# Peptides against a protein of PDB entry 7UQJ: the designs that were tried, part 333

Target 1, 160 residues: chain A of PDB entry 7UQJ
Amino acid sequence: PELYQNFNITPPRGVLFHGPPGTGKTLMARALAASCSSDERKITFFMRKGADILSKWVGEAERQLRLLFEEAKKHQPSIIFFDEIDGLAPVRSSKQEQIHASIVSTLLALMDGMDNRGQVIVIGATNRPDAVDPALRRPGRFDREFYFPLPDVKARFKIL

## One batch from the design tools (peptide; made by RFdiffusion4, then SolubleMPNN)

Design b2_p28_7_s1 (from b2_p28_7, 14 letters changed)
Fold by OpenDDE base, seed 5:
Structure b2_p28_7_s1 (fold): chain B 160 residues (1-160), chain C 160 residues (1-160), chain D 160 residues (1-160), chain A 28 residues (1-28)
Amino acid sequence: as target 1 above (160 residues)
Amino acid sequence: as target 1 above (160 residues)
Amino acid sequence: as target 1 above (160 residues)
Amino acid sequence: SNIFLASKESGLDEPATEKDRRLFVKLD
């Protein structure tokens, strides 16, 4: 949190963490959540896997997304972390287009409906940023992208 | 490798990373792989998801496991990382017992067949260590277990 | 950054990341830097190791610290990450008291001289938070502390 | 083998995740 205040940077509604598998995207999200909270002001961290939401009936996936955003808003400041968001919101042109279209549209609407004044950040993690619907990667949604490179061995040896 | 060499600890055949989702298990495995590799001696990191292996026909899942271990042995020193290993090797008493039994048996045999002289480490990551077949958690298999706690929010708040 | 704005949390001048070696403190600092920047507003990430700064002549270490803070201020928004800050700023009572006293005093002065309006965050990482001068751990300096727990030692020792 | 986060925004190529931290921790 403090870094954004320092930088006078408008908080994005959403942040896309991308990079090869096991590059620490999920842990970074948890760490960001924990880092942004204080003893006085706990950030509530919500975590969902894209596949776990998608495994539900389409209408229940939408309902679960809405409930998640409501709960995040009720417990703000909060972070919603979608692990494997490419599983939750694949590119609309995927062969399962109709089923994903409503979920993507719901997620878009929920991210668009987040007042910039809301203390809810959405973090999407993916190994395949190209598999995430480009509509989610627009300003006011996942407009911020973080690449998680493979650990540079040289950097690791310096850290170790 | 360097850490095991540094500690004069015989590398386990298998290591179980467990803890809540997004606790960095996958990242840790990659970081282990990278830290153990030098510019002179690169560790080859093999990553598979348990569910992705299980989504194959039973005999192809076994074949893919064998090929993975052969490839890891050919490219040693190497790490085989199974993300969500509870998906690959659930407890034998699970309702899908027959399908999993051959995969679990193959994984057991492959881990047992790893000579302690082989520079192949197997890392299994799970959110549910209790869902992993106890046979995999025995000495000479995943005989080493790492809990990935949730980031202590309180500790995080102090740093931010 | 966005998370801090969302949480209306005053940014600390400094954040102390502490925990056993290899707990990802450096990785977290880089990801925080990455997470706080935008395509429009890149956070400049400065990384230094405490030992690398201390390996210089005392007056050059102070000069390098001043230059680092000046460069960070010039390139704000920025993060200064000190890896192994216990090497840079050990407790004043250490046997090397005279050499460290000027470096610690310079770092204190630089952190105190950061206007709370400056878009510079300092992250110190250490494996030994008790080895960091308590003066650095006061409000307006490294007043925020994050513990990076070892993954459960039992798990670690089993994997190792 | 620590996985570094690079944001498009910061140009940081290094991961700063607590997942990364846990990676580092298990290496120790």
Scores: peptide ipSAE 0.000, ipTM 0.268, DockQ to the pose 0.052; fails the geometry check

Design b2_p28_7_s2 (from b2_p28_7, 12 letters changed)
Fold by OpenDDE base, seed 3:
Structure b2_p28_7_s2 (fold): chain B 160 residues (1-160), chain C 160 residues (1-160), chain D 160 residues (1-160), chain A 28 residues (1-28)
Amino acid sequence: as target 1 above (160 residues)
Amino acid sequence: as target 1 above (160 residues)
Amino acid sequence: as target 1 above (160 residues)
Amino acid sequence: SNIFLAPKSSGLDEPATEDDPRLFVKLE
């Protein structure tokens, strides 16, 4: 709370990591979670795959999302990482099954319902940012995007 | 300050994050700002897009850069993040408009004018490192480069 | 190789991630390995705990380090990540057992022996950078350091 | 897959936190 006020920075509710497959979006989200935790201030990292939420929780995906956000709020500071979020929250304009539309709506509502004072960051990773519902990319949701281009590994080693 | 003196390491005035679009250069710069701030030592993060400095501040880009560096110095420790810095500071050897040459010169002067004792880090992000003026990549400027390759997801999973 | 040559940048042989416990140094090293790999260019990630090298390989720690570097060279581009490297390579000036001094010397020699054309990055993570042998922090070794401060989660949200 | 590769010299003197963007920076 105070830091955001001090710097006049709106805490992002969500961050979209997008880029080609293998660009380390999931790994970056994990790295963020780990780097923000200290002995004094551990961050709880929640990871879910978009496809797993659809496939494993047929008919309960909404409930699982609610429980995930509740658990993240309970264990804040926390990060919720959705890997392959394009599998979870595809574009509404596509001829999607009602299941996808409902999961998107639930995720939108959960992200909108996050108190700006909450210490829950949501990170979505996708290989197909254009396949993610545009509503998820609006302010107060995944309003910050991080494109993960293909690493030239060579350039990476220059940095190290 | 002390750590740099103790190790005889010149604090980098600037770090260039380069790599294909979406490699998370912007995210990393932001993550650096956050990770360097503690309860005791908050880092102020300034973000500008290179293209925005050119387009929004037609005829005032130099002044805006000066103000940005002044504000960063005033609120140090601070990070100045230039996203899409290749849009701000293209190579001088290209047939560029005078505006680009002037902005590059101003940025060079501002980076050169940073006291080595200053707690202002400048991070530039680009998808086209070769489109960035080589003068910006010299010691005392963006003298450290971070290549952001497209993550091979396979390496990501070995890491996790 | 090519990118380092093109920019006249010595590829760092090693990067030290240091900061309080839980600052995600391990996770960042992992994220680095993942983000540098693409479908075209997979990075092989090797992870070892400093304490594990001491404890699991009593009397063979040097051999295990040599094998690790050989395997990393064989599978380059690669990252060797040493978690808790302060456990592996403590300061020589400390009243350490000969084992610690020998492991440090082996690691120094292995890092010094890395061809500048090699695509092997070594990342060390520690909560106690001052407990790491200063020789490991010299040019051509862990000559680049990344301090992982306690996240003010608030600053993290500014980034995202 | 943002890998912070260490800058040519010492990176940030301060430890990266879980929020440490260095965890998200691919060092080039």
Scores: peptide ipSAE 0.000, ipTM 0.197, DockQ to the pose 0.044; fails the geometry check
Fold by OpenDDE base, seed 2:
Structure b2_p28_7_s2 (fold): chain B 160 residues (1-160), chain C 160 residues (1-160), chain D 160 residues (1-160), chain A 28 residues (1-28)
Amino acid sequence: as target 1 above (160 residues)
Amino acid sequence: as target 1 above (160 residues)
Amino acid sequence: as target 1 above (160 residues)
Amino acid sequence: SNIFLAPKSSGLDEPATEDDPRLFVKLE
């Protein structure tokens, strides 16, 4: 409850931060974690890169995801931040289907298995939202999306 | 000393972050606060919204500003971040002159009363720098300005 | 000249932004680029990921670096931002020595060949500063370093 | 302070206007 109130979001199980590289998705996630963290209420921030999880064999990647979600639950309130989530759960393409399907299925199951009463927020960051498996973008998963636009290079910084 | 070195700015009493909404001003301020905070040297981050201070009667708004600066001094090194500072210190317009003049005068006095040796940085953020009382933008106050431009969505980052 | 004044740094040819992932290095670099960009003076922001350059054969990686620096010079004032620069110029370890040595040597030569009168700033970002080849961290190269610490989850944001 | 997160962005291809609510992370 309070974690979602602190983010002023209707409690998604997951939030997708998307936008071009270097738009501050990871920074925002950390700033949110820090903003919601007080002396009385430390939010534990778990960060993983999608590609780093995928570099393991399927069973170990699945195990690492399970352990991550278990650890996040133990350290509530918590944020799980997946940087480059498109690297973890790419759109199902025929050639990598078996390995990716298992990891995606595990992540889906973990997100579906989160009770909305849990103080675990999942934030996925991607530069390519269309490269994220649509199954992750359904209600009860990454059902809130925030676009991080490129900073307009045209804006006049008069640094006086 | 080190706090100002960490900002790589000649120690202003205040820094004005300005630019359109959603350009990352608040995020940057928090990232800077975090960046200057180590295990050995926790920077205390104080955040206030300009409008929230103004919503109080003048004497209470002034008292809150004084208390904020006193608390920031007690918890040095510290950052005072005023979000929407144009709400606190709008350009003197005739109808609100008496109330705003007192709050602005108090903020000016507090910034002028900061010894440059103090490890208190004041960051003001605004979407309307021209709506900030020019008295705040003088040397020894918010004398450094950082524009935060809109992301030009059209800026072809050819990420080759 | 002005570009370096805007960064409030003695004009290094390069600035190394280092710190844990998601500390805002890329955001800061973009904010700085944007901050230095006016209607009259658009700073061209060039971004590359270190690993993406390294994924090509050595001669193409070198050519891409040369082209990048030439393009940056043509579009002055400009910022070249290397995200994950440790991926482009890792510390010389025995097994990948030949390929990496060439890319590092090319980057060194390009940085050394920058006239300090040029309005090209090079920003390298890394999560592992000790994984960056020490040759890049010498005077006239990445001779200024900015640590972007993790927001200490323990940092008492008393958002009072 | 509640961070109002903008409603779901329709996509990356839609140019964000200055008034695009997707840009407004209101930190309440």
Scores: peptide ipSAE 0.000, ipTM 0.194, DockQ to the pose 0.050; fails the geometry check
Fold by OpenDDE base, seed 4:
Structure b2_p28_7_s2 (fold): chain B 160 residues (1-160), chain C 160 residues (1-160), chain D 160 residues (1-160), chain A 28 residues (1-28)
Amino acid sequence: as target 1 above (160 residues)
Amino acid sequence: as target 1 above (160 residues)
Amino acid sequence: as target 1 above (160 residues)
Amino acid sequence: SNIFLAPKSSGLDEPATEDDPRLFVKLE
């Protein structure tokens, strides 16, 4: 119970978990949530799927993102996990640019608006890091990236 | 390197990872693969999506499953991960019974045919454990089930 | 890069990952290591297997533990991961008590000697938390525990 | 420390070759 309290984790504003499908991005996010939770310091875990936000909340995706970040802020310490974040924030060059542009802009603003003193970690998971808007991969946003490689037989996962 | 050899994990023949979407089932499977892999003992990870097996291999799904298990056996120690296994092995009462019945029967036979001495772990992930054929959830098959709960907003992840 | 710097993780002195074989303990440890590493702030990950320390370093296990902790301290921020820590620190009541007693005592002293300001996280993984010396499970040592449960069918893992 | 996952087959992506940069944790 007690050990995780003293993680004065000034949480990274955003962490991008990327790697091929089934590489374990979603569990890592949960594992981090779990590992940061104690009996005394419970982390609130929020999960959204990028494609689900776009599909279920057409015309309200921006509002849903705002509400999500507000709720995460109310329930600090918190983790916001975006599964398939490339579905939420595709590269602006995709032909479906306009609907995504507002959502990406909202997510950018929400991540930029996270005060450095906040106990909200944002984790994005994608199979296609290059399909995520590069603006999300900048410092202060998803400025840490975890590559979840496909296991190769010869892959010495030098997690250094 | 050497450290992972002595997992005398008599691997469960099958593990069902179940829980709502984005709960980290796929990651845990890879995490297990990675955690069991060492420099000396590399685990071979095979991943298939249940719906993809049905859609891409119509008329050959049974053969593809057999080949998958044979390949996993050749490359032991191995993990076979079925993402969205409810797509592969739906409950027999579904109106699309006939096509699924042969595939489920093949998967059952393959899991039953895994000799207890084999170093092949089968992991199925589903959002709907009740949509998986109950025959797959019996001892000697997916006889262990990991519930990956949705983090509730109020879920103080008391990972004790 | 930048995001993980601000983890003023006052690291827990120790975290025990426990649960049945193949529950993902080792990967979680690596995931934490990875998740705490950035381009700017690389976490050095040290891994040892408890049984390997005992088997390979008979008569030098205490020295190897000291060297490990010294090296981890030199390369802060660091994670020391002990896989199969029950092999290193068995309950004192086991018939092989004498050789283990000195090693356990050394590990206890090393964990107690970690200044609260150190950026060294110790993670122990075991399938048998009850086979780990209870002295290691006290506050300031492995005083947080993560249960990696075997899935039971009925186990609504209320990871609340 | 090296966790080796060996994909022989990824369901969705081409299997990583030995030279596949996807095999290495690039902390970019």
Scores: peptide ipSAE 0.000, ipTM 0.198, DockQ to the pose 0.065; fails the geometry check

Design b2_p28_7_s2 (from b2_p28_7, 12 letters changed)
Fold by OpenDDE base, seed 5:
Structure b2_p28_7_s2 (fold): chain B 160 residues (1-160), chain C 160 residues (1-160), chain D 160 residues (1-160), chain A 28 residues (1-28)
Amino acid sequence: as target 1 above (160 residues)
Amino acid sequence: as target 1 above (160 residues)
Amino acid sequence: as target 1 above (160 residues)
Amino acid sequence: SNIFLAPKSSGLDEPATEDDPRLFVKLE
């Protein structure tokens, strides 16, 4: 919240971090959660892995998403980070699995139901943004996308 | 390169990055790969996800590991990064799956077969170091372990 | 260690991690500190935030820097990590603040006064390498710079 | 695993040694 206020930027409801694996998406999300926290204003950071949510039985994944968003709202300001969100929300057209469609639909509804004034930011990380349902990438959802390039070769020489 | 020379530390053949999810293990590995490369000396960075290797049919995972190590050796200096290595090399005692035991054994043999003078570093990342086979954590393998704590809130404010 | 020995690279006295916020600079520094430590050879890791050093009254910041370097030298092998070093060492030309000039001058002197054989490595992290005094970026100081690329520029603008 | 990350401002500003659980996990 505070980071965005200072920039006079409307915080995205959802931010998609995408880029090759190991480009720091998860770290960035954590660093963001951390930077948005002041000593005075604690941000609650919720993290879930997409595949771990999907591994739940039918209806439980949706329930867990709902609970996650409710808890995030209850403990706002909050960040919900979905690591490997492509595992959670695969493109609807590619998987006829009704289960995935339900989960994605639930996530869409939860994101749509967030008041943009709510101090809940959703961050999704994926190695494959094209594997994420385009419906999630629409305005008011993951409408902000951040490509994490491979760390430049120049960054390589001096650390190792 | 330079950091280690000053410390007269023998580089580990294998480095285990562990810590809670989203602590930046994968980013670190990439940044390390990116820090070892100069404009003059390119490090080849190989990345695999543990589960993706494990998902292969019996014998193919081992073959792919062998090929990975051969390719890394061919293209040395090289870094092999295993993301979620606990998915690749679960503790043998916990899963009687002969398949896992074979993969772990192959990885052990490949790590043992690396000439310590070889310019191939193996980095494993896990959220659960205790879920990684202790045999992999022995000297000459993943003998260096790095805990990635959650970025502390104070540390966070400084990164962003 | 081994990777560096094979490269015959003189270890930098100082390494500048630069790149946009949240690119994992601080994480990298910690992982480096961790990677440099063996069971046999403990590295002492010192972390300071640039702004926190600067927030000290005139002369105390310089004293604290001196003490930090002395302590690092006493406890070598050591890593000194400056997070947000641009807050500590802003470009002299841009801020006529005599205070900043004094701190930067002290840091320069401390870095110059390190014996290159001393097992003390200084890592600076910044989001704005151009905001760091060029004098710090000279050989024998932060002569090694690692660009932590953003997540693609399109990505960054939406997170921060 | 549900990782609830409450940002606790713990002073990572303190020098960490190899024994610091913040940096190193020794295999005992």
Scores: peptide ipSAE 0.000, ipTM 0.243, DockQ to the pose 0.062; fails the geometry check

